# Ledger of designs, part 90: peptides against a protein of PDB entry 6FRK

Target 1, 411 residues: chain A of PDB entry 6FRK
Amino acid sequence: NEEVLNAMLKEVCTALLEADVNIKLVKQLRENVKSAIDLEEMASGLNKRKMIQHAVFKELVKLVDPGVKAWTPTKGKQNVIMFVGLQGSGKTTTCSKLAYYYQRKGWKTCLICADTFRAGAFDQLKQNATKARIPFYGSYTEMDPVIIASEGVEKFKNENFEIIIVDTSGRHKQEDSLFEEMLQVANAIQPDNIVYVMDASIGQACEAQAKAFKDKVDVASVIVTKLDGHAKGGGALSAVAATKSPIIFIGTGEHIDDFEPFKTQPFISKLLGMGDIEGLIDKVNELKLDDNEALIEKLKHGQFTLRDMYEQFQNIMKMGPFSQILGMIPGFGTDFMSKGNEQESMARLKKLMTIMDSMNDQELDSTDGAKVFSKQPGRIQRVARGSGVSTRDVQELLTQYTKFAQMVKKM

## One batch from the design tools (peptide; aimed at target 1 L326)

Design b2_p27_4_s3 (made by RFdiffusion4, then SolubleMPNN; from b2_p27_4, 13 letters changed)
Fold by OpenDDE base, seed 4:
Structure b2_p27_4_s3 (fold): chain B 411 residues (1-411), chain A 27 residues (1-27)
Amino acid sequence: as target 1 above (411 residues)
Amino acid sequence: DEEERKKLEELLKKLRELYEELQKILE
């Protein structure tokens, strides 16, 4: 039994090291797992593999828990959030993602660019903020980040903003000048939260970098970026250990929506290469697909109507539960809709929906919608006239529907 | 339940394939 345990622990330790987990943490985990496993319970015929996996999972959960409750903004208050991190960590992009996240939740959110070191930092922030319709502040002429941050925070406090995000300068290396600037900005604006942004792809360097920031500024939260489908994010454990601060969000891609609240269970599951199926199950269950049970049941029966397609287009347009589920499927990056000009894809969806809005219930609810139109070509002409499109556009929609319905029937 | 898990995996696969085709329509 002990030999089997040691062999399985060796495999897990190897996988964690391959996931960029710090060797000290892996050693500690191994000893903690060994101490937590009841060898007598393993002898009693329980699935030894499941027990070891559960013990490993529990100890990893402890490693991502700093024992400190994550800071959360207070509704109706002015919450100042300062971002710190190296250049290339995704800090500036993450500021925009966090701002957009809170804005979508109905928070009055704004962005301040206090990066005076990087040429075009303010233009980049302005471009991102304008695209997302987020209010922003910065200067083209002021070179003191303390002045910009102070003026911006004061302005947005006076305008009763609830979430005030301050982006600071990032350097390529840990420089004393960067830390001095960060400290001066922090002292001037007195942030409610200091967020350290780290790139998960830096692997074993995560501990040293996170420690360097924590030793200079009071980091209270961590955001891990570049946790795309390939990065296991083992460096995140090192960041938590070094900063003693919780991970609050993760960046999962390049799109502004590629940003989610940190969840311990899904993260550890992904780290272990345990398919995110449990987190997916939980999210599928949380999303109360009750409204989609009817669709799921139709899909199980190989039934797919034009109305069902319309409802799916509505769900995509609303960033509905399905888009959130898809973003959790490994290899289904949020890039699913983002590779295209999202605006162009949305315009195409709206055009298709407008064509379908000119269809009648018999056409929409037919299990063989394409055949309904093929039998009575006058329907195509009616729909084309009603939607202001060509008969060709309607035929193209029906061709697309037919391909889709055939796929569903093969399922 | 392992059976519920398999059913969900199959459903997710179906949804994936569905949305991949939707993406191709939107491209």
Scores: peptide ipSAE 0.082, ipTM 0.631, DockQ to the pose 0.172
OpenDDE base, seeds 1, 2, 3, 5: peptide ipSAE 0.027, 0.026, 0.028, 0.028; ipTM 0.492, 0.501, 0.503, 0.494; seed 3 fails the geometry check

Design b2_p27_4_s4 (made by RFdiffusion4, then SolubleMPNN; from b2_p27_4, 14 letters changed)
Fold by OpenDDE base, seed 3:
Structure b2_p27_4_s4 (fold): chain B 411 residues (1-411), chain A 27 residues (1-27)
Amino acid sequence: as target 1 above (411 residues)
Amino acid sequence: EKEELEKLLKLLKELRKLYEELQKILE
C-alpha cells in the first residue's frame, strides 16, 4: 500500500512540476498529502486514485489561499490601483483588461500611463484605452513617473472616477532603479491596492520574482497572465506563497475580454487537467447557446446558410478564443490553438463578417448561397462595393462557405 | 444537473468539431 501511494504521489509530483509548480511547494504538498491520507481507509478498498486526487486537490486549494481577504473597490469612492511587474509580464495589457472589466460592471474607470521608460508606452495605452472607450492620462513630455502618476490621480479624483488604474514602468530584469521608481510612485499616489502582475510562463522563477517585488512594495493582490498558453499556472502558487497576497484575476489571452475573476476551484481543476466544468457552464450560459440547438438541428439536416456561418462567427467572437473553452473541457489541453494566430484569425473572421453584412437576406438565407452568387455575378460586385473589398475577397468567402457547407454535410 | 451537463458536453463537442473545421478554413 505504501509503495503504491509513493508511486502515485511520484506521478502527481511529476505532473505538478510539469505544471510549473515550485519544487519546494511540491515537496511540501507531498508530505501534507501523505499525512492527510488515512492508510486504513486506503486498505478498506476505497478508490486509492480518487482519494489521492482529492487530497492533492485539497492541499493545492490551501496553497492558493493566502489566508488574506482580497481587496475590493468601494462603490462611490476613488479607488487607486497601482500596477507593478516586469516588462513582458502583460502588465500594461492587464491594466486595460481590468479597466474594461470594471467599466463593463458600471464603474467609472480610468487609466494612467506612468511608464516613461518604455518608448511608445503611452501610445500603446492610449490605443487600448481608446478602443475600449476608457478615459486615460499620460504625458509625451514629462519624464518623471511620479509627476505623471500624481497629476493623473489628482485629475481623475477631481472628476469623481471610482477606479483609477496606474500603470508603472517595467524592466526586463529586477533592478534597484525600478524598485525605487515604484516606491516613489506608491508613496506619491498612496494606492488603495498594489497589484503585482506575473507571467505564468516564467515557471520556477515565479517565487523569486514575486518575493523581490513584495520585499520592495506592499503588494496586496496578484494577477496571473498568459494562462492561455502552455503554462498550466503552477507558478501562481509560488506567487501567492511569496507575496502572501490573493490572486484576484487571471489573464487568459490577448483580447481585452480574455480576463476573468480568479476562482480557486476551477483554477486547481485546470491545473490538475480535470478541466473547468463550472466555468464552462457559466461561459456557455453567458453565450445563450440555447439558440445553437436550432443550428445543430439544421447541421444534422445538412442545411447550412451564409447566415448560419455568420452566426457561428459571432458565437466564436463572443466565446473569445475557443482554445480557452476547449481548455475547460476535461481531457482537452490548452494547446489546441496556437496563440500566434488567434488575433489574425479574429481579424479574418471580422473581415468575413463585414463582407456578409453587405449581403441581403436572400443571399444569407439561401441553402445554396454560392449558387445564388454564381447565377448572378452582379451580386458579387455589389457586395464587394458595399463592404469595401475586392470581388476576389467575396469569391474567397463563398469558396470558404462552400467548403464549410460540404463539411457540414459530412458531419 | 447531470443530464444538463451531458447535453452541454454534447453541444460543446459539436461546437468543437464546427470550430476545428472553421479554424482549418481560416488558417
Scores: peptide ipSAE 0.025, ipTM 0.501, DockQ to the pose 0.185
OpenDDE base, seeds 1, 2, 4, 5: peptide ipSAE 0.021, 0.021, 0.021, 0.030; ipTM 0.370, 0.370, 0.373, 0.363; seeds 4, 5 fail the geometry check

Design b2_p27_5 (made by RFdiffusion4)
Pose (drawn by RFdiffusion4):
Structure b2_p27_5 (pose): chain A 374 residues (1-38, 47-273, 303-411), chain P 27 residues (1-27)
Amino acid sequence: NEEVLNAMLKEVCTALLEADVNIKLVKQLRENVKSAIDNKRKMIQHAVFKELVKLVDPGVKAWTPTKGKQNVIMFVGLQGSGKTTTCSKLAYYYQRKGWKTCLICADTFRAGAFDQLKQNATKARIPFYGSYTEMDPVIIASEGVEKFKNENFEIIIVDTSGRHKQEDSLFEEMLQVANAIQPDNIVYVMDASIGQACEAQAKAFKDKVDVASVIVTKLDGHAKGGGALSAVAATKSPIIFIGTGEHIDDFEPFKTQPFISKLLGQFTLRDMYEQFQNIMKMGPFSQILGMIPGFGTDFMSKGNEQESMARLKKLMTIMDSMNDQELDSTDGAKVFSKQPGRIQRVARGSGVSTRDVQELLTQYTKFAQMVKKM
Amino acid sequence: HSEEELEELEHMIELITKMREEEAEEE
């Protein structure tokens, strides 16, 4: 049985290693689902599913904008990850939700960058800012957020150039662009086909600049996006959106369950009964209930107080014979009144007859009356 | 939780009192 756990466990470790999941997290997840584990494919895959939900959970809720206030969003990520494409996908998303959204092109390096964001904004009917001539992105971002602030826009999305960590020049310039415009949220856009080099870059981005949200693009293809587990752990940020194509409407919010599945592959007879059950539990205590001075009108009249401390086990064989629909019903007497066929099965395996209930049903009706009167 | 348990005890006492009163009337 120890060999059936390991053959089925190394088959999921290969399923995650092929899904671009970091080898550090596969080796760690393997011994987490081995230590926490101490119709067969369900008792195993359910334990694997709960261990994955433990990893995709960063514990941090997403940053959401406030209507009637200026929200500046700054995009960061590697070269070619889809920042300019996801810039227009997001401005189009909120503009359709009713936000005064605008775009700013703070890329002063990449050829045809302002022309790219201009044509994406021209198409989606979204205001845009940038420059062919201005070579300083700190100047383009500052003079753009200033312009769209004096025009009272609610979603101001600043696009930046692609950068990698070994370029300290572009990492300083990213930190200065973030210090000039002071964004309310910084989004780390990552390609879904990224391999093992993801945790190092995503961590260096978190160190130089405060990353609070992560977007995973190019998920409409074969890439399952296992590199996102290493950006969530590095940036401490949840995934808010995913990109699912080249167009502006190929964009939707991140849902954890489908991504993990792809990455993996009035008084009733029941109340009359419980009140009795507590009066029998407090039944050997009936002598304490005759204690009150001037209140002892009677005690155990006709000896019938002895069987009121004996009827509740026989009535419990009826509850033992009941399932969770009759037991958890608001009216436990209405489930068997409509279907007196349930009065025969309760009588079979519990040894009580269907006759005994007629006297009980009268005793029930009287008890149900005096509680609605209570 | 403690208050609810006390209320249940009160209700059980009241029910027993009423059952005894009804038995005394029938007698």

Design b2_p27_5_s1 (made by RFdiffusion4, then SolubleMPNN; from b2_p27_5, 16 letters changed)
Fold by OpenDDE base, seed 2:
Structure b2_p27_5_s1 (fold): chain B 411 residues (1-411), chain A 27 residues (1-27)
Amino acid sequence: as target 1 above (411 residues)
Amino acid sequence: EEEKKKEELEKLIKIVEELRKEREEEE
């Protein structure tokens, strides 16, 4: 039993190290998991693998929880959020993503560019803000970030903005001058939250980077960027451990909507290669699928109609970016998150729905839709003509439906 | 309710997985 435990823990530790989890955290996890596993319960014939997985999961959840409640903005107040992070961390893009997130939630949100060091920083922020219709402030001539930040914060406070995001200068390396500038800005604007933005792709450097920021500025929140399919999430654990600050959001791509609130359980599930089942459940729940109790009952009885498939396609389309949904599914390889594949997948779903829009209620509501069409081939020709597609396209849809209906019957 | 939601999600996952496989077979 101990040999099996040690072998499984070795595999988990290897996977975590390959996921850029800090070696110290992996060692601590291994010790904590060993201490949490009742070896006597393992002897009783319980699923040893499930028990070890649960213990690992529980200890990873603890590593992501700093024991500090995340700061949240107060509605109707002026909330100043200062962003800090290295150049290339995605900080400026993340400022725009966070601003857009709050704006979509009905917050009066604005952006301030206090990056005076990088040529074109203000133009980049202005471009992003303008595309998202977010008010912005900055200067082409003022070189003191303290002046820009102070003037911008004062302006937007006077205009009763609720979310005031301040982007600061990044550097290629940790420099004392950068930290001094950040402290001067922080002292001048008195931010309600300081957000450290970290690139997940830097791997084992995440701890040292996060620590260097925390040692110099009062980081209260972390945002992890570049958590696309290839991003090893293990650096996030290192950031939490070093900053003692919660991860509040993750950046999952380059688009302004490739941004989501951080959820511990889904993140750990994804880190372990279990997929983001809980986050997908939450997204499904956000769709008010309460109207789908009837669908759940039908699916429990192994019934699946073309209408049920149509409704599922509508639900998938409502869940938002298909890449974000797929990236939450266990065993969906990272390659499915490519931008080209999402639009094409959505276009395919929309084509299938357009074919189904030409079907009648008898065809849509049949528990054996494929058999209805097979018995009366003239229906295929009618649907093909009605939807402007080939008879082959309709047959392909019916083949897909048949595969799904067979899966539902096996559930 | 959470188990029902999990089962529903597993169904959606399988739907998306099959759509994926079919796409990969068409490419």
Scores: peptide ipSAE 0.013, ipTM 0.347, DockQ to the pose 0.190
OpenDDE base, seeds 1, 3, 4, 5: peptide ipSAE 0.000, 0.000, 0.006, 0.000; ipTM 0.239, 0.219, 0.282, 0.286; seeds 3, 4 fail the geometry check

Design b2_p27_5_s3 (made by RFdiffusion4, then SolubleMPNN; from b2_p27_5, 19 letters changed)
Fold by OpenDDE base, seed 1:
Structure b2_p27_5_s3 (fold): chain B 411 residues (1-411), chain A 27 residues (1-27)
Amino acid sequence: as target 1 above (411 residues)
Amino acid sequence: EEEEKKKKIEKLLKLVKLLKEEKLKEE
């Protein structure tokens, strides 16, 4: 029994290390799981694998919980939120995502660019803020981030803003000058919350980086970015352990809406490759796929058109990155993230949609679209010319459609 | 409502499975 436990724990530890979980945390988890599993209960014929998975899940949930209540903004008050983090962490993009999140919830939200070190930082923030219709402040001439932050905070306080987000300078390295600047800004503006933004893709370096920030600045919240990529989020555990601060949000892509409140259970389920059925249900509900009642009825009748396929591709595109959708599906997460660039999968779907944009309503709405094209080969040539693709690409699309339609008829 | 949500998810899963199978044939 102990040999079987040790073998299974070795597999779990390997999988956690491959998920960028810090080696110290993996060792601690292994010891905690060994102490929590009663070997006598494992003798009773219970599925040893399920018991170990449950014990691992429970200990991972504890590692994500710092035991500290997350800060929340107060309605009708001025809430100053200071962002800190390394250059390339996604800090500036995350400021815009958080501002947009609160704006969509009916908060009077604004952005301040106190990054004077990075050339074009203010232009980037201004571009993002303007696209989202978020009020912003910054300077092209002032080089002191303390002055910019103070003036911007005062301005937006006087204008009765409820959420005032301050973006600070990042550095490529942990430089003392960066931390001194951050402390001077923090002392001047007296933020209600300091948010550390961490890139999940840095893997095992997450602990050392998060610790260096916590040792210099009173980090109260963590946001983890780039969870759409190869990063399985194990670095998030390192950030919580080092900062003793809760993860409040996660960045799940490049879009301004690729931003969600942190949920412990779905996150750990995804980290373990169990999928995120709850997040998939939430995304399916947010998409108001109720307009697909007509599709669901057609699918019940074994009818499937090229338009129905186009609408499904639009829905997949609206759900965000195809890797995220697949990562939410049990048994798809491990194999699909390993094979092929997400950008390539989205480019393929977009190419197929562009071909269908050159089709007419008779072609799109036919229950036998492939037969419409087979009877009149001139349609293939028209669609190919209209979409700028080969006749072969159109034939490949029709072949894919035929496979889908045959599967729908078997449902 | 839960059973309809389950059916919507099952259909999405089948579509995703097909897309995966087509991707794996192109690789």
Scores: peptide ipSAE 0.000, ipTM 0.287, DockQ to the pose 0.192
OpenDDE base, seeds 2, 3, 4, 5: peptide ipSAE 0.000, 0.000, 0.000, 0.000; ipTM 0.248, 0.291, 0.282, 0.275; seed 3 fails the geometry check

Design b2_p27_5_s4 (made by RFdiffusion4, then SolubleMPNN; from b2_p27_5, 16 letters changed; failed a check: too like the target's own chain)
Amino acid sequence: KEKEKEEQIKLNIKLIEKLREERLKEE

Design b2_p27_6 (made by RFdiffusion4)
Pose (drawn by RFdiffusion4):
Structure b2_p27_6 (pose): chain A 374 residues (1-38, 47-273, 303-411), chain P 27 residues (1-27)
Amino acid sequence: NEEVLNAMLKEVCTALLEADVNIKLVKQLRENVKSAIDNKRKMIQHAVFKELVKLVDPGVKAWTPTKGKQNVIMFVGLQGSGKTTTCSKLAYYYQRKGWKTCLICADTFRAGAFDQLKQNATKARIPFYGSYTEMDPVIIASEGVEKFKNENFEIIIVDTSGRHKQEDSLFEEMLQVANAIQPDNIVYVMDASIGQACEAQAKAFKDKVDVASVIVTKLDGHAKGGGALSAVAATKSPIIFIGTGEHIDDFEPFKTQPFISKLLGQFTLRDMYEQFQNIMKMGPFSQILGMIPGFGTDFMSKGNEQESMARLKKLMTIMDSMNDQELDSTDGAKVFSKQPGRIQRVARGSGVSTRDVQELLTQYTKFAQMVKKM
Amino acid sequence: EEEVEALLEAFEKRLEALEELEEMLEE
């Protein structure tokens, strides 16, 4: 049985290694689901599913904008990850939700970058800012957020150039652009086909600049996006959106369950009964109930107080014979009144008859009356 | 019928005795 756990466990470790999941997290997840584990494919895959939900959970809720206030969002990520594409996908998302959204092109390096964000904004009917001539992104971002602030826009999304960590020049310039405009949220956009080099770049981005949200693009293809587990652990940020195509409407919020599945592949007879059950539990205590000075009108009249401390086990064989629908019903007497066929099965395996209940049903009706009167 | 009525009177009497014991404890 130790060999059936390991053959089926190394087959999921390969399933995650092929889904570009970091080898560090596969080896760690393997011994996490081995230590926490101490119709067969369900008792195994349920344990694997709960261990994955433990990893995709960063513990941090997403940054959401406030209507009536200026929200500056700054996009960061590697070269070619889809920042300019996801910039228009997000401005279009909120503009459709009713936000005064605008775009700013703070890329002064990439050829045809302002022309790219201009044509994406021209098409989606979204205001845009940038420059063909201005070579300083700190100037483009500062003089754009200033312009759209004096025009009272609520979502101001600043696009930046692609950068990698080994370029300290572009990492300083990213930190200065973030210090000039002071963004309310910084989004780390990552390609879904990224391999093992993802945790190092995503971590260096978190170190130089404060990354609070992660977007995974190019998920509409074959890439399952296992590299996102290493950006969530590195940036400490949850995934808010995913990209699912080249167009502006190929964009939707991140849901954890479908991504992990792809990455993996009035008084009743019942109340009359419980009140009784507690009066029998407090039943050997009936002599305490006759203590009160001047109250002792009677005690155990006609000896029937002894069987009121004996009927509740026999009535329990009826509850033992009941399932969770009758037991958890608001009116435990209405489930059997409509279907007196349930009065025969309760009588079979519990040894009580269907006759005994007629005297109980009269006793029940009188009890149910004096509680609605309570 | 007489036994069911006596049982009901014994049940009511128990409820009243629980209330008067609660009062005695509060006092």

Design b2_p27_6_s1 (made by RFdiffusion4, then SolubleMPNN; from b2_p27_6, 16 letters changed)
Fold by OpenDDE base, seed 1:
Structure b2_p27_6_s1 (fold): chain B 411 residues (1-411), chain A 27 residues (1-27)
Amino acid sequence: as target 1 above (411 residues)
Amino acid sequence: SEKLDEEINQFEHILKAIEKLKELLEE
């Protein structure tokens, strides 16, 4: 019995190490699981594998729960959220994702770029913010991040913003000068929450980095980035252990919508390769599949418009990367869509949607949209000019639409 | 183009997967 337990624990430990879980945490988990499993209860013919899996699951849940309630913004108040993290952690992108998340929830949200260290940091933030229609502040001339952060926070407080997100400079390594700058910014703006952004792909380095941030600044929340279908979630456990702070959100891709509230159980289930059935159900429910019944009914009647195609592209974009959805289904391998094809596919869908945004209601709602354009070639030129694309790109879209509409007529 | 047929096939697969997911969630 002990040999079987040790063999199974070795397999679990190997899988956790392969998932970039810190070796110290894996050792501690092994000891805790070994202590939690009553060998006498295992003698009673209970499925030893299920007991070990349950014990492992329970200990992993404890590792992601710091025992501290996550900070949440207060409606109708001015909530200042300061972001900290290394360069390349996805911090700036995550600021925009969080801002967009709160904006979609009906919060008056803004962004401040206090990154004076990276050339073009403000331009990057401005591009992201403008694309999401999020108000932003920064400077091209001010080099003191404390001044920029203070002025930006004051401005947006005076304008009664509810969510004020401050992006700070990231360094490529732990530097005392970075921590001093972060501390000066934090002291000046008095943030309600300090969010540490961590890249899940850095694996075993997560603990040391997260600890270095926590030792210098009052990190109260963690966001883990690059948790795409191939990212090993084990670094998240290291961040929680080092910061003693809850994970509040995860970044699941490069799109602004590839951002979700952290859920402990789905995360652990995914980490163990059990899939995320709850997250799948939630994503499917977020798609408002009731609108899909109307679509399925239209599809059954062989009616498919450019608007129906646009709505389907929106639904696909809301679902996020299809590989992530498939990776949430138990037994579907994460490898079904190569990463490169998925981002390219999303970029293509977004381009197609941008072309359709330049179409009028008559063009979008026609059951024979391609024929509307073929009868009046001037429409193609108008749409091409409106969307900033070639007439060829519009013709390719119409060709795609025609193929889909023909498929729908055959259904 | 072969690329367009691949995109159509991917979209069909997505639709079929969504339908199958609906069926699995309704069961």
Scores: peptide ipSAE 0.011, ipTM 0.303, DockQ to the pose 0.182
OpenDDE base, seeds 2, 3, 4, 5: peptide ipSAE 0.008, 0.011, 0.000, 0.009; ipTM 0.294, 0.299, 0.305, 0.277; seed 4 fails the geometry check

Design b2_p27_6_s2 (made by RFdiffusion4, then SolubleMPNN; from b2_p27_6, 15 letters changed; failed a check: too like the target's own chain)
Amino acid sequence: DERIEEEIKQFQHILEAIEKLKELLEE

Design b2_p27_6_s3 (made by RFdiffusion4, then SolubleMPNN; from b2_p27_6, 16 letters changed)
Fold by OpenDDE base, seed 3:
Structure b2_p27_6_s3 (fold): chain B 411 residues (1-411), chain A 27 residues (1-27)
Amino acid sequence: as target 1 above (411 residues)
Amino acid sequence: SERLDELIKQFEHILKAIELLKKLLEE
C-alpha cells in the first residue's frame, strides 16, 4: 500500500511541477498528503486513486487559502484600489477588467494611470477605458506618479466614485526604484486594497516575485493573469504562500470580459487537469441549454439549418468568452483559441448574426440554405441590402454555413 | 479561407463542448 501511494504521489508531484507549482510547496503537499491518508482506510477497499486525488485536492485547497478574508469594497464608500506588478504581467489590462467588472455590477468606477515610466501607458489605458466607457485620469506632462495618483484619487473622491483603481508603473525587472515609487504612491493615496498582479506564465519565479512585492508594499490581494495560456496556474499557489494574500480574480484572456472572481475548487480542478466541471455546469445552467435537445437531435440526424447555426452563435455569445468555456472542458487545453482571435471571432459571429437577421424564415429553416440562395440570387442581394453588407459577405456566410452543415453530416 | 477554417474549427469545438456539457449534466 505504501509503495502504491508513493508511486501515485510521485505522478501527482510530477504533474504539479509541470503545472509550475513551486518545488517546496510540492514537497510540503507530498508530506501533508502522506500524513492525511490513513493507510488502514486504503486497505479496506476504497478506491486508492480516488482517495489520493481527494487528499491532494484537499491539500491544494489549503495552499490557495491564505487564512485571510479577501478585501471587498464597501458600497457607497470611496474604495481606492492600487495595482502593483511587473511590466508584462497584464497589470494595466487587469485594471481595466476589474473596473469593467465593478461597473457591470453597478459600481461607480474609475481608472487612474500613474504609470509615467512606460511610453504610451496613458494612451493605452485611455483607449481601454474609453472602449469600456470607464472614466479615467492621467497626465501626458506630469512625470511624478505620486502627483498623478494623488490628484486623480482626489478628483474621483470629490466626484463620489465608489471604486478608484490606480495603475502604477511596472518594470521588466525587480528594481529598487520601482519599489520606492510604489511605496511613495501607496503612502500618498492610502489605498484600501493593494492588488498584486502576477503572470501565471512566469512559472517557478512566482514565489520570489510575489515576495519581493509583499516585502515592500502591503499587498492584500492577488490577481493571476494569463491562465488562458499553457500555464496551469501553479504559480498562483506560490503567490498566495509568499504574499499571504487571497487570489481575488483571475484573467483568462485578452478581452475585457476574460476576467472572473477566483473560485478555489474550479481553479484546483483545472490545475489537476480535471477541468472546471463545476464552472462549466454553472455556465450551462445559466444558459438554459435545455432548448438544445432539439438541436442535438437534429445534429444526430445530420440536419443543420441557418437558424440552427444562428442559435448556436447565440449560445456562444451567451456563454461569453469562448476560451473560458473550452478551458473548462476536460482535455481541451486553453491553447485551443489563441487570445487575439477571440475578439475578432466574436465580432465575426456578431456580423454573421446581423446578416442572418435579414434572412426570412424560409431561408433560415431550409435544410439546404445555400441552395435556396443559389436558386434565387435576388435573395442574396436582398439580405445584403437589409444587413448593410456586400453580396460577397452574404456569399461568405453561405459558404461558412455549407461547411458547417457538411461537418454536422460527418458527426 | 483561413479565417473561415478557423471559424469552422471554433464551431466544431463549441458543438463538442455543448455535447460534453450535456453528458456532464446528465451524470
Scores: peptide ipSAE 0.015, ipTM 0.366, DockQ to the pose 0.239
OpenDDE base, seeds 1, 2, 4, 5: peptide ipSAE 0.013, 0.010, 0.018, 0.013; ipTM 0.349, 0.349, 0.417, 0.339; seed 4 fails the geometry check

